# Peptides against a protein of PDB entry 8BZL, part 117

Target 1, 228 residues: chain A of PDB entry 8BZL
Amino acid sequence: SYDRAITVFSPDGHLFQVEYAQEAVKKGSTAVGVRGRDIVVLGVEKKSVAKLQDERTVRKICALDDNVCMAFAGLTADARIVINRARVECQSHRLTVEDPVTVEYITRYIASLKQRYTQSNGRRPFGISALIVGFDFDGTPRLYQTDPSGTYHAWKANAIGRGAKSVREFLEKNYTDEAIETDDLTIKLVIKALLEVVQSGGKNIELAVMRRDQSLKILNPEEIEKYV
Target 2, 242 residues: chain B of PDB entry 8BZL
Amino acid sequence: SRRYDSRTTIFSPEGRLYQVEYAMEAIGHAGTCLGILANDGVLLAAERRNIHKLLDEVFFSEKIYKLNEDMACSVAGITSDANVLTNELRLIAQRYLLQYQEPIPCEQLVTALCDIKQAYTQFGGKRPFGVSLLYIGWDKHYGFQLYQSDPSGNYGGWKATCIGNNSAAAVSMLKQDYKEGEMTLKSALALAIKVLNKTMDVSKLSAEKVEIATLTRENGKTVIRVLKQKEVEQLIKKHEEE

## One batch from the design tools (peptide; aimed at target 1 A24)

Design b1_p28_7_s3 (made by RFdiffusion4, then SolubleMPNN; from b1_p28_7, 15 letters changed)
Fold by OpenDDE base, seed 2:
Structure b1_p28_7_s3 (fold): chain B 228 residues (1-228), chain C 242 residues (1-242), chain A 28 residues (1-28)
Amino acid sequence: as target 1 above (228 residues)
Amino acid sequence: as target 2 above (242 residues)
Amino acid sequence: SEEEEIRKRWEKEKEEMLKELEEEEKEE
């Protein structure tokens, strides 16, 4: 008998394991995503890299494909599984369909994967939320969010993780057409949003930028400081 | 049915995986293992707790395992779990070599095992492995490397780190004494002895209680060597004279 | 400690959830 996953409905209709996975996300480092006019920007709170830790191995923003990148909040090991599966799907899509995935397509794939882990016996939900950004083949910038339940929505801007509430409140007040009029202003908006919850300025922020028809660019600390 | 459900790692109301945390706590009671990355090599130093005279010296090490010609690891935690994981590492490395006719990159081997560890935290009827590992290796992509992995399937690259008993104190000492960019293998060995002397719950550090392996490059080949007891004794003596 | 209290609460909750699952399995 397959050990049943404890992801069952409560008498009041709650999936406690999904809710508890959301609590794991809330303990994660803050991530923010903003869709500009011709740019998508991801920002993540850098945990103070231990003095002896290799920063290369602590990246919270990763490419899924040339046109899609993802940030996450929650369990890093869970995220790695999702990232790997998504990368395989992106490559498979290119081979079979001869086109890159749309941001919505890969988001739906990830969401479906997460949902299956909320319903399958002997599995727990993924303890991650993700911000997925990129460009569709038509050049449209996209931002999606997924949660442990496997739901997904498109956003203009959003945040996940520990500081998400404060960052979202900031974005709700400050996300305007004027604030995203240029690429630089969009980047600045993300930085300002993260600074609501990140201490010690630009040194503790990881920023990734994807422009139309360009690859993912991770900004170095010096580049970030120029926007502060 | 009930037996497997009780073993399923699930989230607490606070979003914690207690079975993973408990596995990590168990590792804290294991013998100390250190890893130090140098410019010209990388080393593992491990506490030997089971000094049985009858242990066949032919074994590479009690706590340090050769994975392939370019990688080794040390383990802290449940021995049986460690044996399973080290065997799996060897199998993964061998399969890669057979498939690609080149050694597996260090990080790829680490991540492959970490994905297995993660799976044991997510799938029903499984418990987390009660093991943390330090990995040392060389590859053509990144040169000398040091990694740490835990029961959750998380991993990281390190210049120096420690797992097992008194690991927090050891890491603190490493942070104080590790000179970035200036670390030679010789200085790393001295640092390892210094840290072990302070972190091991022994009155005097003895060579019989310490295993040290070094990974170096000689003539374009990786050399993994376990230090002889006499060599370790010399390192201890040198430390005592300072 | 707060951690011990959380642990105890979770252990109890886990046990209750397992019992509920077992009861549901018997009803199917």
Scores: peptide ipSAE 0.046, ipTM 0.608, DockQ to the pose 0.054
OpenDDE base, seeds 1, 3, 4, 5: peptide ipSAE 0.041, 0.019, 0.016, 0.029; ipTM 0.612, 0.527, 0.592, 0.606; seeds 1, 4 fail the geometry check

Design b1_p28_7_s4 (made by RFdiffusion4, then SolubleMPNN; from b1_p28_7, 14 letters changed)
Fold by OpenDDE base, seed 1:
Structure b1_p28_7_s4 (fold): chain B 228 residues (1-228), chain C 242 residues (1-242), chain A 28 residues (1-28)
Amino acid sequence: as target 1 above (228 residues)
Amino acid sequence: as target 2 above (242 residues)
Amino acid sequence: SEWKEIEERHEKEKEEMLKRLEEEEKEA
């Protein structure tokens, strides 16, 4: 039986495969999430899309449902599996409960999925962290982060991927109630945070905005440049 | 000591999936495959390495496979793995057609296979597929399309790309010579010959060593055609005269 | 076959990587 646990404890109690999956995340493109008053914003570092590559196929921000979107850092193929399962769960929840998922609910689902892959024999951890943002039915904006271990926490602002440390340090200094007073200021905060690690300005940023009672909007480069 | 399953793809301490990287290295030694998107069609061009004179002139494309009426693919890597994946693509496309009574959208077929590839990188007792694919297709949603997928289960859409031997050099040439918005299928064919002539480690490009397929729309139908050897010879001759 | 040699090389490199991981688990 090839069912040997791939993710095992070391003698000192470390789950090396989880730690190594976290290293895979640190090599990923930087993503930033910020919760405003009535807005949630995701920003992702666009790696220079090869001139011949279709930009449509390089998106790192995706909708999970009408009220929830996700950005990720790490292995794109692993992320696709998680996204697909999360989308199915969102749809299933609407059918069974007759309400959209809460952002916490879908985060917990994703976290539980990740955790099971750290404990299941013959499976490696997912090499992804995710920022999950959206609105609950009551109109409360939410931001959650998940990691390869299947942990999750709620945040006001956070970052994942290669530049996450520098971006978090920026957010810790600049995230104030004044800095998120308006939707535009919140968007500007995300852009400024990404510019700490992204070279060549707004052209290398993917930005998604979800406002209260509105659908996810992906900003075009010209819209992003207005905030730079 | 609980030994890692030696047959599982695991993370290195640096967060790398070495078995996936090694599969990609193996593909680098495979025959070159090109894909080029044009305004009026899309093409695949592939190096033919197995020139057995006893192969009956049956246009058995060694590396180009029809998937359905609207899609074809080219493969670089382990032939046995390629056969499994191309068969799976056909099955996925057929199941979709039966279920929805319409052809599978191009990107959905690519994604479905990429999820299989990804699973072979994540589950125990499995190795990555040692195959990269180029996909050409047409659908009602996006028109003509070109995709590339690798052993990791990553994919992307492209205007032009290359897999297999000397792929980096080929991609560089494509990037230099590809004229966005002005690419006709005729110009794409000429570009494919130009790139293959420089990328293949052959003193002279011959039609016997090159397979080319085009995907076009005629009278509201998709037409997938493998070029005849004489047509490829004419393209090579034209390139040599320039 | 060139492919067999490539596969054998990859298996060796994998075995070496797995040995390193096992050693790291012992040193930890």
Scores: peptide ipSAE 0.021, ipTM 0.605, DockQ to the pose 0.093
OpenDDE base, seeds 2, 3, 4, 5: peptide ipSAE 0.016, 0.000, 0.017, 0.000; ipTM 0.585, 0.484, 0.598, 0.563; seeds 2, 3, 5 fail the geometry check

Design b1_p28_8 (made by RFdiffusion4)
Pose (drawn by RFdiffusion4):
Structure b1_p28_8 (pose): chain A 225 residues (1-47, 50-199, 201-228), chain B 238 residues (1-200, 205-242), chain P 28 residues (1-28); non-standard residues A62 YCM
Amino acid sequence: SYDRAITVFSPDGHLFQVEYAQEAVKKGSTAVGVRGRDIVVLGVEKKAKLQDERTVRKICALDDNVCMAFAGLTADARIVINRARVECQSHRLTVEDPVTVEYITRYIASLKQRYTQSNGRRPFGISALIVGFDFDGTPRLYQTDPSGTYHAWKANAIGRGAKSVREFLEKNYTDEAIETDDLTIKLVIKALLEVVQGGKNIELAVMRRDQSLKILNPEEIEKYV
Amino acid sequence: SRRYDSRTTIFSPEGRLYQVEYAMEAIGHAGTCLGILANDGVLLAAERRNIHKLLDEVFFSEKIYKLNEDMACSVAGITSDANVLTNELRLIAQRYLLQYQEPIPCEQLVTALCDIKQAYTQFGGKRPFGVSLLYIGWDKHYGFQLYQSDPSGNYGGWKATCIGNNSAAAVSMLKQDYKEGEMTLKSALALAIKVLNKTMLSAEKVEIATLTRENGKTVIRVLKQKEVEQLIKKHEEE
Amino acid sequence: SEDEEIIEELEEKALEAKEEIEEFEEER
């Protein structure tokens, strides 16, 4: 089989294929995640008439208690999502507990890192925001990128214009903004309206404590706009 | 040997996949192919690129392939690659029927093939398939459906779409004329002739298939030349 | 055939793209 080293070091210690994978993420639609007191919210920018909205979604459920949003190569994302879904079931089988948000994040990150050091393969061209609750009810938000690095965040953005949205969230992520569920959803819509020039072209999802993923209707989003 | 390896599965500096993009260029030079969803069925309209006089026409179709009892598809791009992929689609549909004893839902069949196409872009060092496919079908979950896939493995559901030559002009005509939720098969047939009239008119140059439900059973039929010649006459009056 | 011609054009473009990526990495 094909064994060519694709990800290699360059002078100065750069891994060019990883950096190019990060460029693929920037070409992706904006995704925003906010961790609230008892709620986590994901929002994504949408690119069209005659298209079935159900089929092209950027927010997916990995397990009953964990879901994710992504930016970058949509085909690479389907592969990573299905790999994580299989791992969530393997964990329930072996430990008899649902996966922690951290556990599945670590798994997705290590899968991505393997694709930066394996022969015959290019890195995954996606970043992911992963949200959910732990056994003790603690809300979580994590980010993964193509290098395999992962971190926890109060709020974050990935994809096109992520730097601008991040700077908005830094100034606006306060206790008042995450005091209630309605204000937590509102902060995500405001963060997206910063780069989407729009309001009717946004998808949004909410996850509450042990209540599973709820995707909001267009009529419910129009009320906030 | 590293010298002769064209490295088909790497990123460009901008995060692009050049082989995938070049494959999409090949599809843009293929025969026009479009699909339209309606309340009572789904259709595929295709430009025949085999319009030579000395051809025999031994099959019921040239560009439209039955995948299982409830599904058909059409292709744009490298014909040989399309033969490999359509054979694989039949195998996936039969593997699912064997396992679950029920037909494969349409989206599950598209996802399964797209995973194969995505793998060719990430590992193996091989050239990707130069094929875009339109899928038409019916399942108990979502009823009549239309899907499109491209060489990277991406797919999407559409009420109407077009692939191949002049597809951008065709998508424009569809946005203007397609009445969302009010289309019948008869009107969708009329719109298909209208679109192919601009982007290309003769019955020998076109191929039309329809998918409908009759007595709880799926019917996939290629329209005879007589029915196509009558549809062409009915449009010229407009 | 038409398919063979397309495949040859794709192979040519793959070799050009390899050269362009290598030149860009050398300049960087």

Design b1_p28_8_s1 (made by RFdiffusion4, then SolubleMPNN; from b1_p28_8, 14 letters changed)
Fold by OpenDDE base, seed 4:
Structure b1_p28_8_s1 (fold): chain B 228 residues (1-228), chain C 242 residues (1-242), chain A 28 residues (1-28)
Amino acid sequence: as target 1 above (228 residues)
Amino acid sequence: as target 2 above (242 residues)
Amino acid sequence: SEDEKIRKEMEEKLKKEREKIEKELKER
């Protein structure tokens, strides 16, 4: 009886709840991350803010710390739990180690959290993938991706959510050293990548930029249109 | 031990949380609750279904709950679940006030409850709460605010929204009639009556079947007021004359 | 397929839980 354990192996060795959580991610809004030379950029498909909805409450890009940001695809409520725990860990690390977390460290923390929810009998997997970007203390830009299983990998560029396949195909073709030579080109690359799946141009894109030794900047629609 | 596993919300093969969706469907059969944000205030309007003549205590409001001095909510869904969640909201707000010596920001209170709701969708042995909430409030950060939360633990801020029975139709009407930047509390009240009159399955809207609360600022204080039946009657009458 | 079995079993469980919720809503 598969009833007793939320996440169990099938006879064929599949963790169906993890696979199904990945399907939840595929239904999520598209997110893209790109690592430049001295910049990291996150872009997210703005769901058409329902008429009368406050746009402030529909943000899909969140700061985890001063040097780390996250975009996600999948269940928003699940993402909030992960974000909150990650923020607590970032602050705890600053207090205990006296340095900000590395992007890898916080990614590993999030990945471990997700993995535990795949192994605990009383818990379902998180229905989210995340793109985690930021700068290490040495100024190295980093991009990581996590999935519901708790796996994580470093990327130059990646995408998650509904349009992820098309965006990834675009990035595979267009991500070159020349395409990321400048901050502006890197931003343009992210916008172009999202435009593969986002209808109606720059108005439906949320874009966040973190430059070396700078705080996260969320671009306004007018700033995005300058690149479109 | 065995009984707890059967109630765990799990993903479908398509990545859907059907227990959450079913909870939302159950809420769709509940009485209508509407929220409208105005420039000078925010309101909740709720359908009152249990008009028992023998109810000795005229519950001042069946569906609208004061949470603290700066916030109120309305509920659509399972009454017992609503009672638990509204109590939790009050406790969270009180704990925050005691800890920080300031009232909890509106969005933080909403988020805190939404995290609880989410947990009931993720942990074994728990079912989702069969309740959606509308929150109205004021804080120094964002002024007047309206939020909606659902059984998933998702929430959003709104200028106007509706939960419960015929909520889709109500939202459609609100989208048509809501004038951004021009909404006064007076106009919001009129809009609320208009929408409820069309969305409630009643031949005539009566003041007995509608609860309305307003949240305003007076002399630097938040005032939460439930409209008297006579005031609601006047609003209904005015709507019928137009 | 095992996936179909799991799906069917889950759908049945979810249906039962829905019926419980619906019953609870009607009895109130």
Scores: peptide ipSAE 0.021, ipTM 0.592, DockQ to the pose 0.123
OpenDDE base, seeds 1, 2, 3, 5: peptide ipSAE 0.022, 0.000, 0.000, 0.007; ipTM 0.597, 0.570, 0.486, 0.591; seeds 1, 2 fail the geometry check

Design b1_p28_8_s2 (made by RFdiffusion4, then SolubleMPNN; from b1_p28_8, 14 letters changed)
Fold by OpenDDE base, seed 2:
Structure b1_p28_8_s2 (fold): chain B 228 residues (1-228), chain C 242 residues (1-242), chain A 28 residues (1-28)
Amino acid sequence: as target 1 above (228 residues)
Amino acid sequence: as target 2 above (242 residues)
Amino acid sequence: SEDEKVREEMEKKMKEERERIEKELAER
């Protein structure tokens, strides 16, 4: 049985496979999430879509349910597995509990899934971090971040991926109540944050907005340029 | 000495999945496969490396597999792995048809296999599949489609792409010559021959070394056709005369 | 608008996926 423990503690108490999965995340495209007053915004660095590639198949922001969306950094194939499992859980919850999931609930589900993959002898950790945003049924905007270890926390704003450090530093300086006073200002904040690590132009940013009681909206490049 | 179990795909200290990268390297040595999307159809063109006169004329090409009535694929990489994956694709498509009484959407079939590929990169005791695939298909949702998948379980839709030997060079040529919005199946076939002629390390392209399949819609039905050797010869001849 | 089309496509995909999941759950 090839059930050798893949994720094991080092003598120093480190889970190396989890740490290495975090390195995979750091190589991923940058994603940013910001919680506004009545809006949540996700921004992702667009990888230069190959000229012959269909943009439809290159999405880094996905809906988990009508009230929840996710951006990720790291391994795309790993992310797809997590997304699919999360979507199934969202639908199952609607059927069994007769209410949509809270953002915290689905984040906890994803986190638990990730954690189990760090403890299973026959599995490697997921090479992804995720920003999960949405609205609870009471209309409260939420932003959560989860990492390969299965830890999760709520945030006002956060970033993941290769440019995360610079983006976080920017957000720490510029995230104020004034900066998120309006939906437009919140969107502008995300764009400005991404521009710290992405070359200028709406062409290199994917931006998604979710407002209270509204579906996820992906902004087109022209709409993004209006905020630059 | 951190003994990584060589039989399990794990992260390197740098966050790389070396077993996946090595699988991709193996694909680079495989025969070239091209896919081109046109307005009126989609095609696969594949290099035949094993031309044995004793091979029975299989109605379907050695490298191009019919998956169902609406989809076909081409494979680059380890033949045994390819056979397993193509069989799995057929099974998935058949199960879907039986369950839903309609053909599986193209992207759903691709993603189903990609999830399997991904699993083989994450679960212990498994190795990645040493195979990349090009998928062509038609469905009522998106019409004609071309997809590429790799050993990691990643996939993408394409207007034109290439896998296998000299794929990077082929993609560069496709980028130069592909006319977006104006691509006919006829022009796509000509482009396929042009690219194969340059990417295959052969002095002269012969019909025996090239397999081409087209997917079209006729009278509300999908038609998957493997070109006859004579048809391929004519395409090559036309290219040589230009 | 292209955005509306993307939304509609996403909604359609979500609906289809929901229906698929519901069907799978009902068969269990």
Scores: peptide ipSAE 0.000, ipTM 0.568, DockQ to the pose 0.013
OpenDDE base, seeds 1, 3, 4, 5: peptide ipSAE 0.011, 0.025, 0.034, 0.005; ipTM 0.579, 0.541, 0.605, 0.570; seeds 1, 3, 4, 5 fail the geometry check

Design b1_p28_8_s3 (made by RFdiffusion4, then SolubleMPNN; from b1_p28_8, 14 letters changed)
Fold by OpenDDE base, seed 3:
Structure b1_p28_8_s3 (fold): chain B 228 residues (1-228), chain C 242 residues (1-242), chain A 28 residues (1-28)
Amino acid sequence: as target 1 above (228 residues)
Amino acid sequence: as target 2 above (242 residues)
Amino acid sequence: SEDEKIRKEMEEKMKEERKRIEEELRKR
């Protein structure tokens, strides 16, 4: 009898399936998000892609809409489901409300989706945390983090995945108004933060930048090396 | 044979709903929330556990939520469950306002959510919400009000109460110090600080670790205000001098 | 009744799960 992964309370008040999903996230590649003044930056640890694997299929940073992007840590297959639903919601919102979603709105949507999977029959929690960044219509940069429980918060900077603790400790020490004064300094902060846990320098980092009134730009390795 | 979903909250042989009790246990480990009713207002005081330098201050409060112009709540328990329930409260209140062109009565909003909570304890394939709430509000029927609800869907009106960590000890202290009919908002704030200082597992109470909201009436309007950190510091200082 | 059987089966499963959790907590 397959023990249906039932998300139920333990005698001590724990939701073990949610906690185990969080452990799956901790095994994931590290992702970092930083909000600057007029920029949001996502950085992710590159997993060694098999030589024959198409790098296009292993993207850990994806656009949800023109004004919102997401990085994740944990189960890639679970992330795909969340991303697809979020994209549909972003498009639906544009059609019905005639405005793009706010970063908070789409974060809340994703968080609610995750929470429902912790409370619904025959479903397990999503094994992913996400960093969601973007710009509201008024041009305000935003960074949100979600976890498998469906909790979400707004951040100036945060990290998820295996190296998240070390990266957060770095950011707590180094995130200052001076450190984010320019777009370039903000990018440099993200790279330095990732280098705390990523071996072999800039070649193992994927970096995405969204500037005010601009589309998501994924930096190439040569562009990343200019900051290191 | 309708296969009962294995996630159904069921009665034990002793007639206990263990999943509800376990949800309440989860709440017992959450940050402390206090509510105190005064003659001239009502307040919520909540322990702030998530003190991260990198948090964005965009939130009105971490644990205190404005529901409408006349009501606010505080939450103890699972944050994701709390977000779902607080959003539902807002939707219920808005729907009522649109339908009746008047604010929803406080108890009616509490009851509507309690029915949802209860349903999650009775219907197959659902777990209880791991959340207790304190509600503060004002309406034209009963004036200032304080309610508490738990994962079972039970609720009650209170003059003063506590949920979360060390709630039993807090309630005992409130029973001793609460003066019925003589409670001012000022005295209620002092009492809240006194109780939190004793119930929070901190060596020293700091304003960074406490959120306080007050609900008052000014010029025939409800005013919900979160106290500034400086105001909370003054309350703590006053308590230390007493 | 079928409902009583299902209830009993679920109670047994919950007891087993509780024991498993308690054993896992003792091993930590």
Scores: peptide ipSAE 0.022, ipTM 0.524, DockQ to the pose 0.025
OpenDDE base, seeds 1, 2, 4, 5: peptide ipSAE 0.000, 0.036, 0.026, 0.000; ipTM 0.582, 0.604, 0.602, 0.498; seeds 1, 2, 4 fail the geometry check

Design b1_p28_8_s4 (made by RFdiffusion4, then SolubleMPNN; from b1_p28_8, 14 letters changed)
Fold by OpenDDE base, seed 2:
Structure b1_p28_8_s4 (fold): chain B 228 residues (1-228), chain C 242 residues (1-242), chain A 28 residues (1-28)
Amino acid sequence: as target 1 above (228 residues)
Amino acid sequence: as target 2 above (242 residues)
Amino acid sequence: SEDEEIREKMEEKMKEERKKIDEFLKKA
């Protein structure tokens, strides 16, 4: 049985593989999420797409369902596995319950998946944190974060990845009811937060917006520059 | 000290997957493979290191594998791992065709293999595959396509890229010479020869050391062909005259 | 081998998951 426990407790009660997976997340590109009044916004640091790379294959923001999207920081290949499983669960829920998932439901599903990989023999933790945003059926905007341990919490605003500390410090100072009073102000807040860690302006930002009863919209660079 | 199973890929204290990085290092010593996307086709060019006169003229090159009627790949890394992965690609493509009665979209085939690669980095008792791949293909969704995948299970679409020995230098040269929107298959072939001539540690580029495959569309069908040695010789000669 | 069985099971699951994703992406 090659099912040796990979994630084990240290003598002092630490799960080192989970902590080390969190270090992998800290090496990831920065992602930020903000919940507005009637909008949710995800922003991600675009690593300068290599001049010869197809931009469509470098997307860090993805839809899980019509009402839910996710950004991540950490290992891209690990993220793909989580995204695929989450998408399947969203579709399964629609088929079995006849309603779309709540943002909390799908976050809990992802968190439970991650937690199982911290406890299962012969598996390492997922090297990803995720920001999950969307709307519940009642039209309430939601933002959740999950980490490699499988913990999850609801947030007004949060950041993950390399620049997360600086972005969080910015959000803690600048997230006010006035700063999110309109959709445009909420988008501006996300862009300003990312600009704390992203050089060269809107060209290096991927931005996604979801409004109530609307699909995920990925903003193009020209649309982003209008908010800068 | 509970010895972590040395065969299990685990995180370092710095959040690195060293087994994946070491697999990538092994690929850096493999023969160079290059891919270039053009407006009217896509190509793979690969270094042939094992020139044995006794190798039967394989209808398909040693380094370039036909996956289905619409896709081919080139491999850099461990040959045994390459054979397993290329066989898996063929099986995935065939199973899709049987199930859906249409060819598998190029990106779906790439992602299927990348999920397998990723699994070998996450599950115990497995090591990463010591293989990077370049994929060329055509589908009705995106037309001509070029992809690269690595041992981590990451992939990306490219206009031009390189894997294996001197890949960083090759990519730098491609960035300089690749003309976006103006790349014909003919110009792509010339660029491939130019880059290989500079990146291969050979005194003189010869047709025996280079394998080239092109993927084109003719009469609504995909045509994958390996260039004959004489055609490669003509490309090399033309480059030497310029 | 146990390794092949795990691989086959993973491939089957991935195939089913991909089908559902493809159906979702066609509706999007």
Scores: peptide ipSAE 0.000, ipTM 0.569, DockQ to the pose 0.020
OpenDDE base, seeds 1, 3, 4, 5: peptide ipSAE 0.006, 0.000, 0.000, 0.000; ipTM 0.570, 0.469, 0.602, 0.591; seeds 1, 5 fail the geometry check

